# Designs tried in a protein design run: peptides against a protein of PDB entry 8PQO. Part 46

Target 1, 252 residues: chain A of PDB entry 8PQO
Amino acid sequence: VLLKEYRVILPVSVDEYQVGQLYSVAEASKNETGGGEGVEVLVNEPYEKDGEKGQYTHKIYHLQSKVPTFVRMLAPEGALNIHEKAWNAYPYCRTVITNEYMKEDFLIKIETWHKPDLGTQENVHKLEPEAWKHVEAVYIDIADRSQVLSKDYKAEEDPAKFKSIKTGRGPLGPNWKQELVNQKDCPYMCAYKLVTVKFKWWGLQNKVENFIHKQERRLFTNFHRQLFCWLDKWVDLTMDDIRRMEEETKRQ

## One batch from the design tools (peptide; aimed at target 1 Y17 Q21 H114 H224)

Design b1_p22_7 (made by RFdiffusion4)
Pose (drawn by RFdiffusion4):
Structure b1_p22_7 (pose): chain A 252 residues (1-252), chain P 22 residues (1-22)
Amino acid sequence: as target 1 above (252 residues)
Amino acid sequence: FLDEFEDGFNTFLDTVFNLTLN
């Protein structure tokens, strides 16, 4: 099983990231026809354990209505049921994604620490030493064009071409992280996203784990580029504004 | 057929990957 820590250094604060991430998930999914239908909340409750106080959820995403009929007929029972178990104690969160048919043999786990630093902490997740020694640290720079697939590139989602009206942040150059250390004002943070991918069937552990990690890096990059370029849309929102927009979206 | 299969497979993957965001 392969583990990688993706460090996403951002010119926002930890407080700001919480609101921005919630807004961005909702906004990026605004054009998807077929969003919200098929989402099932099995469990939604508070939890507390040794310093980590938060909210636990168990949700199922039924994909039967979103795939061709032959896919629904051919799919083994439960293969189209995606389970997500989430522990949200921001600035820490854990999510575990499984498939009902694959049980625990297909698993994607993301454990994230959101810290007010420049991604300089080592083993921020406090792994056992030997296990930590086998974790590759992968840095995601949202200003680096070379880290974006050409088919993914969108000028309107390029931090190198965006300046915030409300904050004046951006555009981001190759030295933006250096100018952060030399700066006393603009906030910054790093999301330490430790990703574990497990695929235990058919001897395809390596191929699937690598494919998933490459897709996770591509998604983390594109998502956070979008998040920064949408600063003007969400930077003035509070958490109460986010919860209000959630309830609003709940009516339908 | 192949196009519909590819679309179903991509829908599956997109769902899985969208849930990893935090």

Design b1_p22_7_s1 (made by RFdiffusion4, then SolubleMPNN; from b1_p22_7, 12 letters changed)
Fold by OpenDDE base, seed 5:
Structure b1_p22_7_s1 (fold): chain B 252 residues (1-252), chain A 22 residues (1-22)
Amino acid sequence: as target 1 above (252 residues)
Amino acid sequence: LLKELLEGLNTILNTILSLTLQ
């Protein structure tokens, strides 16, 4: 098991982020070929548990069409079915990813708290002290080009070049996080993403767990760079606007 | 085979995580 807490600082409010996240997910999904094909939604319902209220979803990703034919032919039954269970109680979110074939030997869990701070809280997910000792805290700087792979880099998605016309935020210089403390009119937040990866196959555990974390970090970095650089597209949208956009997308 | 599996996993994770952010 490998745990890392990714801390993504953004020059947006927690309330703004809720809109921006939903918009950016919707926009990113349009750019992916074959979006929605092989996705089965089993459950989509409100939940209430221990004072947490939100939306629960259970999805199955059928990957048979997404892998080469020879992999599909050799894959054990259930190996290409990925289950995603998600609890969205913004500003808290939890996602659990499992595989039918691997059962308890595979787990990806992503727990996110969105806080109006600069990533300074320790153990925001309230782990036991012994478990917390094993968590690496990883800061993602959306302005740091060195954290972006050359193949993923786009100038139009570079926070160090982007300036929001609507808000005046950006470009983000090397010291932008320190400057936020002095900018009373610029909101800020941190997404604390605790990622738990378990891959309990002897000889491959560390390799696969580290690989998954590398991919998660890459995804979080690219997504939040996009979210910020798309600020002028979503900052004036309401949650009702987002819901309408989602409904329109489902009808296509 | 492992490389292709990991690349497939990357595609899956990217898709799932892009959708999980909803």
Scores: peptide ipSAE 0.136, ipTM 0.788, DockQ to the pose 0.351
OpenDDE base, seeds 1, 2, 3, 4: peptide ipSAE 0.037, 0.105, 0.120, 0.134; ipTM 0.671, 0.768, 0.780, 0.788; seeds 1, 3 fail the geometry check

Design b1_p22_7_s2 (made by RFdiffusion4, then SolubleMPNN; from b1_p22_7, 12 letters changed)
Fold by OpenDDE base, seed 4:
Structure b1_p22_7_s2 (fold): chain B 252 residues (1-252), chain A 22 residues (1-22)
Amino acid sequence: as target 1 above (252 residues)
Amino acid sequence: LLEELLKGLKTILDTILKLTLQ
C-alpha cells in the first residue's frame, strides 16, 4: 500500500472551485474520445451517514472497447470492468476504485478536502498518527512548468501565461503563492487529495503502486492547470447552469 | 511483457481517472 497526499493550491475560492471542477470535468470528457461510453450507472442517490450529507454514485466502466487489442485479448473475465463508488459531500469527496478480477488485491481510494488555505494543514483527513507517518505530502504547483511532461504541455493551458479577463487573476509567476497572501481581494484554496493505492501482486506491488501515483499526479497537475486557464469560461456560471449543461449533454 | 502490462494499465487509468475527478 502506498499513500500520498497531493496538495493543489489554486487562486480560487472553495465555492468557485465547485463550479470550475464540474465544468472542467465535463470539458475534459468531451475532449477525450469515448467519454461516457461504456459507463454504467448503477446507483445515483443522496446519502446521509455520520453527519455527512451528499450524493452517492456507483458506476461501472466497461473498458473492453477502450484498451488496445492485445490487452483485450489477454485480459481475463472481469479485468476490464472497473467499479467506482463515490461519495460527494463537497467540500469533502471520497472515491473508491476497484476491479472485478483483482477483487481485494486492487484499490485506488481518493479522499479530498477542499479548504480555504494555502496547504498548511497537517493530517486534514485525520489519519491515525502511525498511518500519517507513512504519508508523503506532495505539493502540485500549477505554475511550475517543470512538473508538466513535454507531451502534455499546451501554451493555452499554461497558468504562467494565462490572464483572466473577468477576474484579473494571473499570470502566475514563480512566487505567485507568496504574492497571493498580500492580495486581499484574491481568494485561494487547497485541494488536499489523499490517494491510497493498493496492488497486491507478488513482485509487482511497488512498481505498479508507484506507477499509479505517477499517473494520478500527472492527471491532477494537468486538470488543475486546465481548470485555472478556463477560469473565464466557468467563473460566471452557477451550479444551476452546470446542472442544465449536464442534462443537455445526457440528452445527446 | 511488463512494459506492455504497464501500457495497458496506463490506458485504463487515463480513461477512468478523468471521470473520477468529480
Scores: peptide ipSAE 0.211, ipTM 0.829, DockQ to the pose 0.397
OpenDDE base, seeds 1, 2, 3, 5: peptide ipSAE 0.174, 0.172, 0.173, 0.211; ipTM 0.814, 0.816, 0.816, 0.831

Design b1_p22_7_s3 (made by RFdiffusion4, then SolubleMPNN; from b1_p22_7, 14 letters changed)
Fold by OpenDDE base, seed 5:
Structure b1_p22_7_s3 (fold): chain B 252 residues (1-252), chain A 22 residues (1-22)
Amino acid sequence: as target 1 above (252 residues)
Amino acid sequence: MEEELKKGLETILNTILKLTLQ
């Protein structure tokens, strides 16, 4: 098991992020999968547990048609069926990803707290002290080009070049986080993403777990760069606008 | 990690992790 807490600082408010995330997820998903084909929604209901109140979803992603032929040929039965259980109680979210083939031998858990700070809180997820000692904190700087793979880099998604017309935020220079403290009119937040990866295959555990974390870091970096650079597209949207957009997408 | 396994995992993860973002 390998745990890392990714801390993503953004020059947006917690409330803004809720809209921006939903918009950006929708936009990113359109580009990758071409729609909801292969997604089975088993459960979508409100939940309340231990003072946490939100929406619970259970989805199955059938990836047989979404992966290249060579992947499909190598994949055993059930390996391309991914289960996602998600608890969305924004500003807290939890996602648990499992696989039918690997059963208990595979787990990706992502727990996120969205806080109006600069990533300074320790153990925001309230882990036991012994468990917390084993968590690596990883700061993602969306303005740092060196954290982006060359193949992922797009100039239109570079926070160091982008300036929001609607908000005036950006471009993000090397010291943008420090400068935020002095900019009373610019909101900021941190997404504390605790990622737990379990891959119980002897001889491959560490390699695969580290690999998955590398992919998560890559994803979080690119996604939040996009989220910020798309600020003018979503900053004026309301949650009702987002809900309407989601409903319209479901009808297509 | 074998290159084929790595490529396979990369492809799968690239797809599912994006779909599961929240």
Scores: peptide ipSAE 0.280, ipTM 0.848, DockQ to the pose 0.377
OpenDDE base, seeds 1, 2, 3, 4: peptide ipSAE 0.257, 0.210, 0.241, 0.277; ipTM 0.830, 0.828, 0.836, 0.840; seed 4 fails the geometry check

Design b1_p22_7_s4 (made by RFdiffusion4, then SolubleMPNN; from b1_p22_7, 15 letters changed)
Fold by OpenDDE base, seed 5:
Parts: sequence; C-alpha cells; structure tokens
Structure b1_p22_7_s4 (fold): chain B 252 residues (1-252), chain A 22 residues (1-22)
Amino acid sequence: as target 1 above (252 residues)
Amino acid sequence: LEKQLKEGLETILNTILKLTLQ
C-alpha cells in the first residue's frame, strides 16, 4: 500500500472550484471517451453517514471497447470491468476504484478535502498518527512547467501565460502563492487529495503502486492547469447551469 | 510481462481516472 497526499493550491475559492471542477471534468471527458459508452450507472442516490451528507454513485466502466483487441482477447473475465464508488459531499469527496478480477488485491482510493487555505493543514483527513507518518505530502504547483510532461504541455493551458479577463487572475509567476497572501481580493484554496493505492501482486506491488501515483500526479497537474486556464469559461456559471449542462449531455 | 502490464494500466488509467475526478 502506498499513500500520498497531493496538495493542489489554486487561486479560486472553494465555492468557485465546485463549479470549475464539474465544468472541467465534463470538458475533459468529452475529449477522452466520446460519450458515455461503456459506463453503467448502478446507483445514484443521496446518502447520509456520520454527519456526512451528499450524493453516492456506483458506476461500472466496461473497458472492452477501449482497449486493443489483443488485450481484450487475453483479459480474464472481469479484468476490464472497473467499479467506481463515489461519495460526493463537497467540500469532501471520496472515490474508490476496484476491479472485478483483482477483487481485494487492487484498490485506488481518492479522498479530497477542499479547504480555503494554502495547503498548510497537516492530516486534514484525520488518519491515525501511525498511518499519517507513512503519507508523503506532494505539492503540485500548477504554474511550474517542469512538473508537466512535454507531450502534455499546451500553451493555452499554461497558468504562467494565462490571464483571466473576467477575474483578472493570472498569469501565475514563480512566487504566485506568496503573492496571493497580499492580494486580498483574490481567493485561494487547496485540494488535499489523499490517494491510497493497493496492488497486491508479489514482485510488482511497489512498481505498480508507484506507477499509478505517477499517473495520478500527472492527471491532477494537467487537470488543474486546465481548470484555471478555463476560468473565464466557467466562473460565471451557476450550479444550476452545470446541472442543466449535465442533463443535456445525458440526452445526447 | 511488466511492460505489457504497464501499457495496459496506462490505457486503463488514461481512460478512467479522468472520468473519476471529483
């Protein structure tokens, strides 16, 4: 098991981020999947547990059409079915990803707290002290080009070049986080993303777990760079606007 | 085997992880 807490600081408010995230997820998903093909929604209902109130979803991602033919032909039954259980109680979110074939031998858990700070809180997810000692804190700087792979880099998604017309935020220079403290009119937040990866295959555990974390870090970096650079597209949207957009997408 | 597994995981992760963001 490998745990890392990714801390993503953004020059947006917690409330803004809720809209921006939903917009950016929708936009990113259009480019990758070409729609909802292969996604089965088993459950979508409100939940309340231990004072946490939100929306629970259980989805199955059927990847048979998304992988090369030779992979599909060689894959064991259930190996290409990924289960996602998600608890969205924004500003707290939890996602658990499992695989039918690997059962308990595979787990990706992503727990996120969105806080109106600069990533300074320790153990925001309230882990036991012994467990917390094993968590690596990883700061993602969306303005740092060195954290972006060359193949992922797009100038239009570079926070160091982007300036929001609607909000005046950006471009983000090397000291943008320190400068935020002095800018009373610019909101900021941190997404504390605790990622737990379990891959119980002898000899491959550490390699695969580290690989998954590298992919998660890459994803979080690119996604939040996009989220910020798309600020002018979503900052004036309401949650009702987002809900309408989601409904329209479901009808297509 | 490790290479094949890595390629397979990369494909899966690229396909799913973006959809699971919240």
Scores: peptide ipSAE 0.318, ipTM 0.864, DockQ to the pose 0.375
OpenDDE base, seeds 1, 2, 3, 4: peptide ipSAE 0.299, 0.279, 0.269, 0.311; ipTM 0.853, 0.850, 0.852, 0.857; seed 3 fails the geometry check

Design b1_p22_8 (made by RFdiffusion4)
Pose (drawn by RFdiffusion4):
Structure b1_p22_8 (pose): chain A 252 residues (1-252), chain P 22 residues (1-22)
Amino acid sequence: as target 1 above (252 residues)
Amino acid sequence: DELRDSYHYNIGVFVFELLYEN
């Protein structure tokens, strides 16, 4: 099983990231016809354990209505049921994704620490030493064009070409992280996203783990580029504003 | 952190394709 820690250094505060990430998930999913239908909340409750106080959820995403009929007929029982178990104690969160048919043999776990630093902490997740020694640290720079697939590139989602009206932040150059250390005002943070991918069937552990990690890096990059370029849309929102928009979207 | 619905969709389609091939 392969583990990688993706460090996403951002010119926002930890407080700001919480609102921005929630807004961005909802906004990026705004054009998807077929969003919300098929989402099943099995469990939604508070939890507390040794310093980590938060909210636990167990949700199922039924994909039967979103795939061709032949896929629904051919799919082994439960293969189209995606389980997500989430522990949200921001600035810490853990999510575990499984497939009902694959049981625990296919697993994607993301454990994230959101810290007010420039990604300089080592083993921020406090792994056992030997296990930590086998974790590759991967840095994601949202200003670096070379880290974006050309088919994914969109000028309107390029931090190198965006300046915030409300904050004046951006555009981001190759020295933006250096100017953060030399700066006393603009906030910054790093999301330490430790990703574990497990695929135990058919001897395809390596191929699937690598494919998933490549796709996770691409998604983390594109998502956070979008997040920064949308700073004017969400930076003035509070958590109460986010919860209100959630209830609003709940009516339908 | 939350995930977009398309993330779960893509994972599910990917798992289906692996099951179909094997």

Design b1_p22_8_s1 (made by RFdiffusion4, then SolubleMPNN; from b1_p22_8, 10 letters changed)
Fold by OpenDDE base, seed 4:
Formats: sequence, structure tokens, C-alpha cells
Structure b1_p22_8_s1 (fold): chain B 252 residues (1-252), chain A 22 residues (1-22)
Amino acid sequence: as target 1 above (252 residues)
Amino acid sequence: MELPESYYLDLGKFLFELLLEN
């Protein structure tokens, strides 16, 4: 088991981020996969547990149509089905990812707290001290180009170049986080993403767990760069707008 | 939605490659 807490600081408010995240996820999905083909929604219902109220979703990503034919032919039963269970109680979110074939041998858990701070809180997920001491804190700076793989870099998604017309935010210089503290009119937040990766196959555990974390970091970096650079596209949207957009997308 | 669909595609491909290699 390998745990890391990714802390992503953004020059947006917690409330803004709720809209921006949903928009950016949808937009990123459209740009890369052309839509939600192969996604089965098993459950989508409100939940209440231990004082936490939110929306629970269980989705299956059927990847059979998204992989080459030879992969489909060779893949064991269930190997191309990824389950996502998500508890969305913004500003808290939990996602559990499993695979039908690997069963208990594979788990990715992502627990996120969105806080109106600069990533200064320790153990925001309230882990036991013994568990927390094994968590690596990883700061993601969306303005730091060196954290972006060359193949992922896009100038239009570079926070160091982007200037929001609607909000006046950006571009994010090398000291943007420090400067942000002095700008009372600019909101900020941190997404604390505790990622738990478990892969139990002997001899592959460390390799796979580390690899997945690298991919998580890559994803979070790129995603939040996009989120910020798309600020003008979503900042004026409401949650109701997002819901309408989602419903419209489902109907297409 | 927390993660884009592309995440799951990449993850699935990775997992499958692991299965093929082992």
C-alpha cells in the first residue's frame, strides 16, 4: 500500500472550484474520448452516512470498445471493466476504483478535501497518526512547467501564460502563491487529495503502486492546469448550469 | 465526476499490459 497526499493550490474559491471541476472533467472527457461511451451508471442516488450527505455514484467503465481488437481478445473476463464508486459531498469527495478481474488485489482510493487555504493543513483527512506518518505530501504547482511532461504541455493550458479576462487572474508567475496572499481580491484554495494505491501481486506491488501514483500526479497536474486556464469558460456558470449541461450531454 | 474518462482508459490499458506481461 502506498499513500500520498497531493496538495493542489489554485487561485479560485472553493465554491468556484465546484463548478470548475465539473466543467473541466466534462470538457477533458469530451476532448479525449469523444464522450461517455462505455460508461454504465449502476447507481446514482443521494446518501447520508455518519453526518455526511451527498451523492453516491457507481459507474462501470467498459473499456472493451476503447481498446484494440487484440486486447479485447486476450483480456481475461472482467479485466476491461473498471468500477468507480464515488461519494460526492463537496467540499469532500471520495472515489474508489476497482477492477473486476483483480478484485481485492487492486484498489485506488482518492479522498479529497477542498479547503480555502494554501495547503498548510496537516492530516486534513484525519488519519491515525501511525498511518499519517507514512503519507508523503506532494505539492503540485500548476504554474511550474517543470512538473509537466513535454508531451502533455500545451501553451493554451499554461497558467504562466494565461490571463483570465473575466476575473483578471493570471498569469501565474514563479511567486504567484506568495503574491496571492497579498491580493485580497483573489480567492484561493487547496485540494487535498489523499491517494491510496493498493496492488497485492507479489513482486509487482511497489512497481505498480509507484506507477499509478505517477499517473495520478500527472493527471492532477494537467487537470488543474486546464481548470485554471479554462476559468473564463466556467467561472460564470452555476451548478444549475452544470447540471443542465450534464443532462444535455446524456441525451446526446 | 472526479476524474475524466481518459483516466480510466489509461488505467485500463496499464492494467491490461500488466496482465500480459505476467
Scores: peptide ipSAE 0.516, ipTM 0.919, DockQ to the pose 0.776
OpenDDE base, seeds 1, 2, 3, 5: peptide ipSAE 0.509, 0.498, 0.496, 0.502; ipTM 0.919, 0.916, 0.916, 0.918; seed 2 fails the geometry check

Design b1_p22_8_s2 (made by RFdiffusion4, then SolubleMPNN; from b1_p22_8, 12 letters changed)
Fold by OpenDDE base, seed 1:
Structure b1_p22_8_s2 (fold): chain B 252 residues (1-252), chain A 22 residues (1-22)
Amino acid sequence: as target 1 above (252 residues)
Amino acid sequence: MELRESVYLDLGLFIFNILLEN
């Protein structure tokens, strides 16, 4: 098991991020080829548990059409079905990813707190001290080009070049986080993403767990760069606007 | 097309696609 807490600081408010996240997810999905293919939504309902209230979703990703024929032929039953269970109680979110074949031997869990701070809180997820000491804190700087793979880099998604017309935010210079502290009129937040990865195959555990973390970091970095650079597209939208967009998309 | 409701959606597909590409 490998745990890391990714801290993504953004020059947006927690309330703004809720809109921006939903918009950016929708936009990113449109840009992906085969988006939604092989996705089965089993559950989409409100939940309330232990004082947590939000929306629960259970989706199955059927990967049979997404893998080469030789992989499909060799794959055991259930190996190409990925289950995603998500609890969205914004500003808290939890996602659990499992596989039918591997069962307890495979787990990706992502727990996120969105806080109006600069990533300074320790153990925001309230882990036991013994567990917390094994968590590596990883800061993602959306303005740092060195954290972006060359193949992923797009100039139009570079926070160091983007300036929001509607808000005046950006471009983000090398010291943007330090400067943000002194900018009373610019909101900020941190997404604390505790990622737990378990892959219990002897000889491959560490390699696979580290690889998954590397991909998660890549995903978080690219997504939040997009979210910021798309600020002018979503900053004037309301949650009601997003809900309408979702309903319209479901009808198509 | 179903709208994604979370940034965490399709992470499985993302990981597998990366695995297949490398």
Scores: peptide ipSAE 0.033, ipTM 0.712, DockQ to the pose 0.219
OpenDDE base, seeds 2, 3, 4, 5: peptide ipSAE 0.032, 0.029, 0.030, 0.029; ipTM 0.704, 0.688, 0.699, 0.692; seeds 2, 3, 4 fail the geometry check

Design b1_p22_8_s3 (made by RFdiffusion4, then SolubleMPNN; from b1_p22_8, 14 letters changed)
Fold by OpenDDE base, seed 5:
Structure b1_p22_8_s3 (fold): chain B 252 residues (1-252), chain A 22 residues (1-22)
Amino acid sequence: as target 1 above (252 residues)
Amino acid sequence: MELPESVYEDLGKFLFDLLLKH
């Protein structure tokens, strides 16, 4: 098991982020190939548990058409079916990813708290001390180009170059986080993303777990760079506007 | 047994798609 807490600091409010996240997900999804093929939605309903209120979703991703033929032919039954269970109770979110074949031997869990701070809270997810001591805290700096793969870099998605016309935020210089503390009119937040990865397969555990974390970090970095650079596109949108965009994206 | 790199690439793509399509 490999645990890392990714802390993504953004010059937006927690309330703004809710809109921006949904917009950016919808927008980014349009650019991805494969659409919703092989996605089965089993459950999509509101939930309430222990004071947490939100939306619960259970989806199955059928990967048979998305893997190479040799993988498909050799894969055991259920190995290409991925279950995603998600609890979206913004500002808290939890996603649990499992596989039918691997059962308890495979887990990706992403738990996110969105807090109006600069990523200074320790153990925001309230892990037991024994578990928390094994968590690596990883700060993602959306303005740091060195954290972006060359193949992922786009100038139009570079926070160090972007200036929001609507809000006046940006560009984010090398010391933007330190400067943000002194900017009373600029809201800020941190997304604390605790990522738990378990891949219990002899000889491959560390390789796969580290790989998954690498991909998660890459995704979080790129996504939040986009979110910030798209600020002028979403900052004035309503939740109804966002919902409409999501529905349109699902149809593609 | 080492998995082919293509499997890891597909896994990476899946993760991206999963989170974006959430």
Scores: peptide ipSAE 0.063, ipTM 0.730, DockQ to the pose 0.062
OpenDDE base, seeds 1, 2, 3, 4: peptide ipSAE 0.034, 0.032, 0.043, 0.061; ipTM 0.713, 0.691, 0.716, 0.731

Design b1_p22_8_s4 (made by RFdiffusion4, then SolubleMPNN; from b1_p22_8, 13 letters changed)
Fold by OpenDDE base, seed 5:
Structure b1_p22_8_s4 (fold): chain B 252 residues (1-252), chain A 22 residues (1-22)
Amino acid sequence: as target 1 above (252 residues)
Amino acid sequence: MELPESYYRDLGLFLYELLLKH
C-alpha cells in the first residue's frame, strides 16, 4: 500500500472550482475518445452517512471500444471493465476504482478536500497518526513547466502564458503562489488529494504502486493546467450549464 | 471525483500490460 497526498494550489475559489472541475472533465472527455461511450451508470443516488451528505455514483467503464482491437481480443474477461464508486459531497469527494479481473488485488482510492488555503493544512483527511506519518505530501505547481512531460505540453494550456480576459488572472510567474497572498482580489484554494494505491501481486507491489502514483501526478498536473487555462470558458457558467454539458457528452 | 475518460482507458491498458508480463 502506498499513500501520497497531492496538494494542488489554484488561483480560483472553492466555489469556482466546483464548476471548473466539472467543466474541465466534460470538456476533456468530449475532446478525447467519444465522450461517455462505454460508460454504464449503475447507481446515481443521494446518500447521507456520518454527517456527510452528497451524491453516490457507481459507474462501469467498458473499455472494449476504447482499446486497440488486439487488446480487446486477447484481454481476459473483466480485464477491460473498471468500476468507479464515487461519493461526491463537495467540497469533499471520494472515488474508489477497482477492476473486475483483479478483484481485491487492485485498488485506487482518491479522497479530496477542497480548502480555501495554500495547502498548509496537515492531515486534512484525519488519518490516524500512525498512518499519516507514512503519507508523502506532494505539491503540484501548475505553473512549473518542468513538471510537465514534453509530450503533454501545449502552449494554450500553459498557466505561465495564459491570461484570463474575464478575471485578469495569470499569467502565473515562478513565485505566483507567494505573490497570491498579497493579491486580495484573487481567490485561491488547494485541492488535497489523498491517493491510496493497493496492488497485492507479490514482487510487483512497489513497482506498480509507484507507477500508478506517477500516472496520478501526471493526470492531476495536466488536468489542473487545463482547468486554469480554460477559466474564461467556465467562470461564468452555472451548475445548470454544467449539467447540460454533461448530458451532451453522454449523448456522444 | 470525476476523471477524464482517457484516465480509465490508460489505466485499463496498463493493467492489461501487467497481465501479459506476469
Scores: peptide ipSAE 0.419, ipTM 0.897, DockQ to the pose 0.794
OpenDDE base, seeds 1, 2, 3, 4: peptide ipSAE 0.408, 0.414, 0.393, 0.386; ipTM 0.895, 0.898, 0.891, 0.887; seeds 3, 4 fail the geometry check

## One batch from the design tools (peptide; aimed at target 1 C93 T95 T98)

Design b1_p23_1 (made by RFdiffusion4)
Pose (drawn by RFdiffusion4):
Structure b1_p23_1 (pose): chain A 252 residues (1-252), chain P 23 residues (1-23)
Amino acid sequence: as target 1 above (252 residues)
Amino acid sequence: SDNVNPTETNFRMAEIVLEYYYT
């Protein structure tokens, strides 16, 4: 099983990231026809354990209505049921994604620490030493065009070409992280996203784990580029504003 | 949750299972 820690250094605060990430998930999913239908909340409760106080949820995403009929007929029982178990104690969160048919043999786990630093901490997740020694640290720079697939590139989602009206932050150059250390004002943070991918069937552990990690890096990059370029849309929101928009979207 | 794109991730997981089940 392969583990990688993706460090996403951002010119926002940890407080700002919480609101921005919630807004961005909802906004990026605003054009998807077929969003919300098929989402099933099995469990939604508070939890507390040794310093980590938060909210636990168990959700199921039924894909039967979103795939062609032949896919629904051919799919082994439960293969189209995606389970997501989430522990949200921001600035820490853990999510585990499984497939009902694959049980625990196909697993994607993301454990994230959101810290007010420039991604300089080592083993921020406090792994056992030997296990930590086998974790590759992968840095995601949202200003670096070379880290974006050309088919994914959109000028309107390019931090190198965006300046915030409300904050004046951006555009981001190759030295933006250096100018953060030399700066006393603009906030910054790093999301330490430790990703574990497990695929235990058919001897395809390496191929699937690598494919999933490459896709996770691409998604983390595109997502956080979008998040920064939408700074004017969400930076003035509070958490109460987010919860209100959630209840609003709940009516339908 | 920290799932930045549930739709794509879910579809990618389902497609992998279906691809290798019938391979």

Design b1_p23_1_s1 (made by RFdiffusion4, then SolubleMPNN; from b1_p23_1, 16 letters changed)
Fold by OpenDDE base, seed 5:
Structure b1_p23_1_s1 (fold): chain B 252 residues (1-252), chain A 23 residues (1-23)
Amino acid sequence: as target 1 above (252 residues)
Amino acid sequence: SEVLDIYGTAMLMANLILKYYFS
């Protein structure tokens, strides 16, 4: 098991992020080939658990259309079915990813707190001390081009170049996070994303767990660069606007 | 982010399956 807490600082408020995240997810999904294909929604209902209230979803991602035909034909039963269970109680979210074939040998859990700070809170997810001491805190700087793979880089999604017309935020210079404290008119937040990766197959545990973390970090980095650079597109949207976009994405 | 995360994870899983069985 490998745990890392990714801390993503953004020059937006927690309330703004709620809209921006949903917009950016919908927009990114539209840009993905085969978005929505092979997605089965089993459950979508409100939940209440230990004072936490939100929306619970259980989805199955069928990967049969996402792999070559020969892989689909040779894959063991359940290997191409990924289950996602998600508890959305913004500003808290939890997602658990499992696979039918690997069962207990595979787990990805992502727990996120969105806080109006600069990523300074320790153990925001309230882990036991023994567990917390093994968690690596990883800061993601959306303005740092060196954290972006060349193949992922787009100039129109570079926070170091983007200037928001509607808000005046950006571009983000090398010391943008430090400068935020002095800018009373610019809100900020941190997404604390605790990622738990378990891959129990002997001989592959460390390699696969580290690989998954590397991909998650890449995903978080690219997503939040997009979120910021799309600020002018979503900052004035209502929740009704977001719902319409989600429905459109669902149909694609 | 959850939807985007799963898309990335789905592709990752496919790659892992390919690597495990065919590499």
Scores: peptide ipSAE 0.029, ipTM 0.686, DockQ to the pose 0.557
OpenDDE base, seeds 1, 2, 3, 4: peptide ipSAE 0.029, 0.030, 0.024, 0.029; ipTM 0.692, 0.642, 0.656, 0.677; seeds 1, 2 fail the geometry check

